# Ledger of designs, part 331: peptides against a protein of PDB entry 7UQJ

Target 1, 160 residues: chain A of PDB entry 7UQJ
Amino acid sequence: PELYQNFNITPPRGVLFHGPPGTGKTLMARALAASCSSDERKITFFMRKGADILSKWVGEAERQLRLLFEEAKKHQPSIIFFDEIDGLAPVRSSKQEQIHASIVSTLLALMDGMDNRGQVIVIGATNRPDAVDPALRRPGRFDREFYFPLPDVKARFKIL

## One batch from the design tools (peptide; made by RFdiffusion4, then SolubleMPNN)

Design b2_p28_6_s2 (from b2_p28_6, 13 letters changed)
Fold by OpenDDE base, seed 4:
Structure b2_p28_6_s2 (fold): chain B 160 residues (1-160), chain C 160 residues (1-160), chain D 160 residues (1-160), chain A 28 residues (1-28)
Amino acid sequence: as target 1 above (160 residues)
Amino acid sequence: as target 1 above (160 residues)
Amino acid sequence: as target 1 above (160 residues)
Amino acid sequence: EEEEELKKLRPLTTEDNPESLALREALE
């Protein structure tokens, strides 16, 4: 709030970083955390990988998400970064619907339950924005999307 | 040319990028490719994820590596970026030795077979440098290692 | 040497990194320094913030720049990174013209005075490339410009 | 060698990523 209030910018509840693999989605979230940090006000940065939450915590993924958001709120101002968020909340495919649906529903509820006064920003990164459950890409959740293009190997991305 | 001749720096055949999750690995490699590119001379950027080569191409991982290096050589100057290279070439664990050993041996041979005049740079990224087969971390392979620390959330990494 | 000779890439005397705040311009510069370093040949990395040179060294900014370039030359191969270089060399605004003009002129002279054989690379970072004095953005100075999108800071730092 | 290594470290650009610019503008 205060940082964004000072900038007169409405903080996104969630920001989706999307673009081809290796476009730097997982890097910017930490820079943002670091850049938003001052000596007086440090941003707590939480990072999870979507597939890790699903694979390491089979049957506990919902609990792990809850704990993550609780700790982020406890240590606010905070950034929660989900790398490969399409691995956590894939588009509802018929074959794994229930397990993924529970995780998605939990993440939705956690994002929706963030008070507008909470200093918690959620950043999701994906190589496949269309593989992210559209419910996450709605206002009040990942309501701001940021495309990370490939540097055109043809265009002299004058990056030097 | 002249500046680098003066730097008297031997080009790494391979560079290992390592550091904690979400410290910058995949973006830098693309930024590398882009920064090496000019309007006159574009760097071809190849990216693979170690686990993807292992999982998508079970029994073909060696072939996929060969094809990757052939295409990189064909389109040189080139960068080959292996994200999560510890997933492709884990430390030789006794339990999965043969399949991983074949992949590792192929990657070693491909890196060793790069002519010193070849315009192909290999970048490996890992969160776990100690989980990368030490054979890859030898001179003529990933002979330069670069640690990417977490931006100290306390220290304003003046990354901006 | 040989790889770069083969790439036929002319080393920039100066590289301008530009892009919004949080793009990891400073991080990239450090990663560059690290990547250019070997066990045999370490790159000396000098970092200054443009506003710090102006504010901490009122009346000595020119001297501080000279000393910085002298030390960089003494410890070559070197990278000089200017963060927020628009704070050091803003577009000539009428109100502070003389002081800024002296600093800009000094920086220009220092960049112009770098022998093409000198192993000193200057990297300027700015969120506002159009706020950088155009004189700095000329051939032989910051002659290569690199725009930096929002790379998520976790994905870039891990590369070097 | 070092120039390719230096070149190796350049990030992607926000001209390349107008949406990423919008994120900064949204986060700034």
Scores: peptide ipSAE 0.000, ipTM 0.237, DockQ to the pose 0.049; fails the geometry check

Design b2_p28_6_s3 (from b2_p28_6, 14 letters changed)
Fold by OpenDDE base, seed 5:
Parts: C-alpha cells; structure tokens; sequence
Structure b2_p28_6_s3 (fold): chain B 160 residues (1-160), chain C 160 residues (1-160), chain D 160 residues (1-160), chain A 28 residues (1-28)
C-alpha cells in the first residue's frame, strides 16, 4: 500500500497478465494480493474465471460481475482477479456479438466506474492478450500489461 | 524419466496437481519440465487445456489426445500437461455420459498404454480434484496428487 | 504505485522471495514490476543475480551494488530484483568472513539508506532463506518474506 | 443455487483452501 503511495503512481484500475499458459499469472495475482495485505489492512482477493462467468445465463454474467465489483468495493482494499479473461471478454467475433458485447460492456462500465480512489484492483490473466477485447486494454481499464514469459529453463535450473 | 530413475521413484504415469486456482499448478508443471531439461536432454513440454480438447468435434478430441501422446512419445522425454483436466474428464454425470466417457476412456487408455519405460509424464491440473473422474485418479494414471495451497497471504503481505 | 497508496502499507525496503527452486520467484518479481508499471509511469526493473555480482573483483561488487541502487533511484519508481540473493549475501561462514561481510554490509547500507519515501523496492529471491545473512532479514531490509512453496515436494518426487 | 452463487461471490476465505497460508494470512 504505502509503496504505491511512495511511488506516486496512479493505481491501474486494471492489470493484464498475459503470456504463455503456466507462466504463473494466477500465482502472481495471488502473490500481489497477498503482498498488498497487512495485518492491519487485509486485501480481499476475489478470483473468477472468465469461462465460469460466461457459463451463467444471459444477463446473469453481468449481474455476477456487478455483484463481484460491489463485493470487492465493500471489502476494499480488494483485488479482483479474472483468470482467463479472454474467456470473459473475447474479441468480438461476428457470430456472437450481442451476448459478449453485454458482458464486455458491463466489465468496461464497472472498470470505468471504479473511482480512482477505489481500493479495488482488477487483474486479468490471459494466454492470449490479442483475444481480449481492445476496449478492455485501454487507459483506465487494463491499461497495464504484464508479459509472463515462460520461465527460461536455464533460469529455472538457476532457480532450482 | 531419468530424474525419476535417479530418485529411484517409479515414474508416475500421471500426476494430478490440484488446489485453488492460481496456486501455480501450471507454473509448477512448466517448472518441472524446465528443471528436468538439460542442455543435452531437453524435455518437451506439451500443454493442453481440458476445455480446448473438448471443444473439438466428437471423435476429434480423442484423435487429438492420441496425437498428443504420440507426439509426446516421439519427443520423449516429454511432459504432457493438461490444464483444467476436470474440464476434460469430469465426473460422469448422467446427462452427458457417452461423449465424456469416450474422451475419458481414451485418456485412460493412453495413460495405461504408456509403458513404464516411457519418458512421458502426464500432469493434470485441476481446481477440483473431486470433479475428475475417479478412474483417472487410480494407480498407473494420475496416481500421484499434489495439493497446491494458496501461497501464504501473510507472507505475501510481507512482499507488498 | 497508487495501490500501495490506497492500501496505506509501509513499503517494504526489501522483500525476500524464498522457496524451492523453480517456484516462480523470479517470475513473481518480474510480474510485480510489470504490474506496477503504467504507460505514464513505468517501473524500471533491475535484475541481478547474486553470483554475478560476486563474480566481480573485490570492491567491484560493492561498486556495482551502489551503481545499481543509484540507477534504481535515478529511474524510480524501480524494482531491484536479486535472483539467488543467497549467492550475494550468504550467512557468514568463518573462512570467507571479510569479503562477504563487505558485500553484505554494502547491501545493508544501501537498503538502510533507502528513504522510506524512496520508490525503490528490493526483491531478493533465494532457494535458501536460511543461507541469507540474518542482518538482511531484519526490519527495514528484507523484512518481508514470501515462501514460494514447492508444490508438494513428495509430489515433486512423484513427478520427477 | 443461490447459496452456491453466494459462495462463488464471497471473498476467498481460508475455508476455500485451509492449507493456504496465504489465504489464512489474508483472512487472519
């Protein structure tokens, strides 16, 4: 918390973790959540999977997103981690435009509606950043991207 | 393979990584692949997602599994990592028995058909080990399970 | 940056990532660096290996550390990541006391000399936290430790 | 369904992973 105070850096409303699968994006998000928490000021970590949100009935995904953001705001400081966010907000392909558009639009609105003072961070993880709707990758949303390279095997030998 | 030989451990035909999402299951699988790879003997790491295999047409999923195992055998020593294997081999629910049964049966047969001398390790990752068909969790298949606890949040509060 | 502001957490001068090799410590450090970076305010990520710093001539290691911290301060907000910090700051064993003491002392002084307002985070990664000089693990230095558990070591033995 | 949905919407708790030191320490 104070580290970011000290850094005088505008908190990203959202951070996109991208990179090959199994590069530890989700582990990182959990690590960030945990590292930002103190005994006095616990960060509440909310994790959802993109596909699990989409598996809801039409309109329920949007409701679940709203509830998630409300709950995150209620339990601030908080982190919302969307694993496989490309599953939640895929680039609009012509054949499924409407349903995905609603979910994406809801997520956009929720991210935009996070006051800059909101102690809610959104982390999206994807293996395919280009499969995420570009609207989510704009400033004030997932405006920060992290590439998780495959940990170099040599570097892992170094880590081992 | 040689690492298991070196440890005098019967190479598991399969290892189930289970635990909460974002505990680094996939990262670990990649880490293991990387750590077992030397400059002389690279381990080929094959990664698939359970849902991505299921998204194939009926019979194509089974074919893709066969091809994956063949390719893994061809590129031995190799690791096949199934992320979200609960998506590939869900516990047989009554309504979808036949299609899932074929995929599960194929995976079972492929795991059973891995000669103990095969330098192919299968790693399945799931957030829900109980959602994985118990047949996959039997000896000679995913007979070894790893719980990935959430990485310690207090310790991570220590990081941030 | 503002996330830490929002969390009102005293920035650790240093964070120790510890745990078995290949658990993603280095990956985590990179991901933290990247998550804190925005288009407007990039975090400069400095990565060094403990052994690479020690491979310098006597006194050059200390100079390299000073230069690294100066460069990090110049490019603040910044993260200094020491991979294999146990190689940089081993527990003082009797036979090599003087040279290691100088490097450790320099690192201690550099970490102590980071004003609480300094936008420089130090992350040390080690496989052996007990091999790190306890002086580095004191408050105001690597006062925050993260254990990167191996996915269950028994299960790694099972995987290997 | 609603209770499962509530369980899905609730913050991660130590009950979700009692072996998670991280979760324990976030919740403690």
Amino acid sequence: as target 1 above (160 residues)
Amino acid sequence: as target 1 above (160 residues)
Amino acid sequence: as target 1 above (160 residues)
Amino acid sequence: KEEEERKKLRPLTTEDNPESLALREALE
Scores: peptide ipSAE 0.023, ipTM 0.342, DockQ to the pose 0.041; fails the geometry check
Fold by OpenDDE base, seed 3:
Structure b2_p28_6_s3 (fold): chain B 160 residues (1-160), chain C 160 residues (1-160), chain D 160 residues (1-160), chain A 28 residues (1-28)
Amino acid sequence: as target 1 above (160 residues)
Amino acid sequence: as target 1 above (160 residues)
Amino acid sequence: as target 1 above (160 residues)
Amino acid sequence: KEEEERKKLRPLTTEDNPESLALREALE
């Protein structure tokens, strides 16, 4: 939080948290929501799981995204956290093309439609940043990326 | 627990989470308990701090460990998380030998006594895996090790 | 980070991460350091354990704190993370009063002495926020608090 | 439907992710 203020950096509309599973991406998104909330200024935290948007809201995913962004704007300051965003917005070249393309295009439009004055931050978390549509990683969208590496020092995280 | 069941993988009796302080060992243990809990299968999470077992339960540490494992078995599927396990089971060569040796021997026996069918996972977390008695790191005990190294942040983590 | 900028909120000089053991406080502090670091702006992360400052630096704890803050200022932007801060700055009413009172007073002075322009964030982590001297929890110090509760998993986390 | 959609759009309660209970009780 403070570091960005001290730097007078325009907050990105979108922050991509990427890194291996269990690196604390989801936790960080939450802790950011926490850190930014005060008694005077409570941040509203919205969480969606990418795969849930595709699977649970078949045919309504675009509407659910719109509603999510509308509610986030209504309850600003807010954070929208997409966990497993690669499950929502896979690279367009994957064979399940039509449904994914519509959702991605909707998410792009929603991120682009956020006013620079909007107190809505979008955080996407993925284990596979290369599986996220590069269009989402462009300036004005998820234009800040934070790698949550495996903490690398002494032993192999074998996720068995 | 559920991860291991869902994969038909015999859950390791013990998992050692090791790595520098603040690498998320304890968080991961909790997140594993979380992720393994479904609506249908709630996991019971037991947490002990190694130093607390030694200091708070002077003369009853062995009994408290037995009770812990009994309660974990009673409430299976369960996770027993030992935070700072190097504080519970230091390498036997340390000058406080007798009390530590008895506690280590008790923990060894309890881990060995877990039936292969038991839905009890023991997670030990330490910042100093080399300070953990090697007997605990043998097959059938903490025989899986997960290193939680420092996230290789583009930050200079100076541990002064 | 970004939320504070969007709000024109003066970043808290100090953030208290509190919550039960293993809720990811230390991981979060590291992940914050990670997230705030870019290729262009590397954050320096300083970590201290509260109990280590008291026990390892007997009679030099105040000097070590001063050096820590000086090094953090020298290497700004920086994060100072105090793990187990309740071990450094216990509530003054505990019988080991004199040494603790001096350390607390030094930490208070160092936090108060941070320029509003300082690119130094202090994060304290504790399992016992009520064991932290309330003076540290005042505005201009650890004036933002983040509870890391037990993940209310559909797991019964029984801390026995 | 709308109430269920609004419930889905509810601020993440601490119940929605145990790590957020950890964070929401931090925020409370």
Scores: peptide ipSAE 0.008, ipTM 0.253, DockQ to the pose 0.042; fails the geometry check
Fold by OpenDDE base, seed 4:
Structure b2_p28_6_s3 (fold): chain B 160 residues (1-160), chain C 160 residues (1-160), chain D 160 residues (1-160), chain A 28 residues (1-28)
Amino acid sequence: as target 1 above (160 residues)
Amino acid sequence: as target 1 above (160 residues)
Amino acid sequence: as target 1 above (160 residues)
Amino acid sequence: KEEEERKKLRPLTTEDNPESLALREALE
């Protein structure tokens, strides 16, 4: 966040971290949140896991998302980190269409409803960027993507 | 790996990574796997998530665990990494007792059945070490525990 | 640590983490330190930044390095993590030759002076492995290297 | 009834997301 303000770069509304499992996406998001908070300007870090937001009750996941975005807006500057966001908003597969469609629609609306002046950054992490609903990967949503590759096997051999 | 050789410490059969979410437990397990493999001696890394092994069918989770350990033994040297192991083997709560008891019992038996000469290390990661069945945290199982603290805010500023 | 014992792999004295800035090198080093310490056998983690060791005074940087290695040896098992090690030991450029040559020479001597039985691992992190003095990247020093690839450039621009 | 109660007690898994399953098979 701080780097964007300092550089007059408009912060993205959403950032997608993608790469193989265990590449440090969640850890990087937390490190970013910590590095963007000064003693004078603490960033509030909200972490949710995609599957944990999927409540058993239709509409409860949507409510939890709304509450999360309201809290993030209330505590701005803030980061919302969705771990395993493909679990929250999978590409629309016919077998799960209605429940996931409502959640995706709610998340889209919440990301679209963030005013450009809002000091809220959304980070989604996934092992499968292609399993994330393409509607979330559009401009104004998760419009910036970071690949977290596996550390080279040759390089890993050297540390341990 | 190297530190234990230098220390003449008998390698545990199982290692518990615990700490707040997004402290890099999964990343560390993968980095450990990668760092222990050389060009001449590749370590096979098996990753499973605790909740994903909980199949809908009683006995299928136990079968998947057995198959996982057989594959790990076949492809030794190997690491089995259980992410969110508290989801696989929660502390025995009265309401979920029978299904989880069978899975925990199977995992215990598989860990106990690893010969001390087996080049298979099991790493469990959890955000809640107290939510892991204490039977798994005993000697010969997950008998070594590693706390992954949140990087100090001051130290996080230096990483990024 | 454990995998090296099982695999009869000699631990490197030094490991180079390299990759673009913000790839989690420092975070991984801390997580490694945490993951090598048990409740019974805590690993002492020393972190220094390359440029911070470069004092204005010739000989003070060398003294700080000596003290660091003495403390690490006293508190073994230990990890010494050098963040931005290219700032400590840049490739010999003519204009900074003498001061940097002394520091590099001291670091080389300290790494060479670690007995193979010493429970001290040195991790260097850099964004520029080619900017690290090649003498440090030789066998018995930073002889093992880990590439930390970028999160996709498109996505880094969004978080930072 | 027990299957419905089990569905009610477990976290949603990657099995509950078919696209999440297909990539595990590709990473194995």
Scores: peptide ipSAE 0.049, ipTM 0.284, DockQ to the pose 0.041; fails the geometry check

Design b2_p28_6_s3 (from b2_p28_6, 14 letters changed)
Fold by OpenDDE base, seed 1:
Structure b2_p28_6_s3 (fold): chain B 160 residues (1-160), chain C 160 residues (1-160), chain D 160 residues (1-160), chain A 28 residues (1-28)
Amino acid sequence: as target 1 above (160 residues)
Amino acid sequence: as target 1 above (160 residues)
Amino acid sequence: as target 1 above (160 residues)
Amino acid sequence: KEEEERKKLRPLTTEDNPESLALREALE
């Protein structure tokens, strides 16, 4: 919520954290969850891994997404963090198009159905922003993107 | 190497980072690698994901581990970071015992074969320390463990 | 700035990231900077290391701080990140009191001189919050503090 | 099953991680 008010910008419903593996996207989301709840204002943090939603809930993934968003709405203010969201909503590749299309469509509908004034933020983390369905990266969904750079590339070229 | 020299502490051969998903284990490993590489002392950072070593190198996983440790030794001082190491060395469950047992045995032998004076540190990150083979958590292997707590979900929703 | 508005909280001029070495303070600051710059709204990130400001700019440190804040103001919205700020503003110890006192006084004046509505955030990172001059930790300066927990203190006692 | 699903849907609260309360106390 707060990350966006000073600029008179409507808080995005969704925030995409992208960057190389181990640049702290998941840590940032958790630390963002941690830094935003006070004793007076507890924020509810929901974490799901994209591949886990697909693999554990084949045929129920849509229902589980709905339940997740309902619980997030019930426990406002809240963050839904999708780790490895490229695993949940991969770019539509031809061979598994139907199953991924339904989950993506459900996630799109859930993000679109959130009230702009709702105290639910969705954070998606990915190592491959280009592997996330562009429909999720539109205004009213993951409309803000945050690049997590590698810790110092100069140091990293000395580290690799 | 450098993480421990200032304290006159013999660098552990292995460090286990454990804690809930997205507590910054991978980040910490990268940040440690970055912070330890000065202009005068470049540290080489090798990153592998446990599940990827198993899936991409079926039948060659042992060879790839050996090559990784050889390259790390060649490029001292170095860090080998195994992200999701529970995927590389899961607790011996009955149905896939033989394949996992050989990889675990190879990793054990490689960690045991590192000179205590060697400038190679192995960092394993897991969300499930109890899912890591206890043989890896013994002295001379992953003999130091770092729990990554959830950043308090309270603190950062004041920021978002 | 934005980090605080949605909760009707006046944005602190300064945020202190504190916690043990390697807890991702520097990375969090970089990730926050990256996480606030969209394609439409680039945030300018200035990074300085506290000890470097003192060591490289002996006699010019005050001037360099002024120039840094001027450039940050010119390139709003911006983040000034002081890594190892305890190196810049150590608790007043007797033997170098005069030189440190002037730099601290300059930093205090620069933080006090920022408009509360200004789109400049100062992030200080330290491993030793108690080594930071308490004058910097007052309202209108580093008036919000973020503790970066160790990867669990229980784990750290096994590491250190 | 439904209670396990509810537990999976249970938000991570600061109460679930007492050590993270030290982070909060340091943030407050």
Scores: peptide ipSAE 0.000, ipTM 0.355, DockQ to the pose 0.034; fails the geometry check

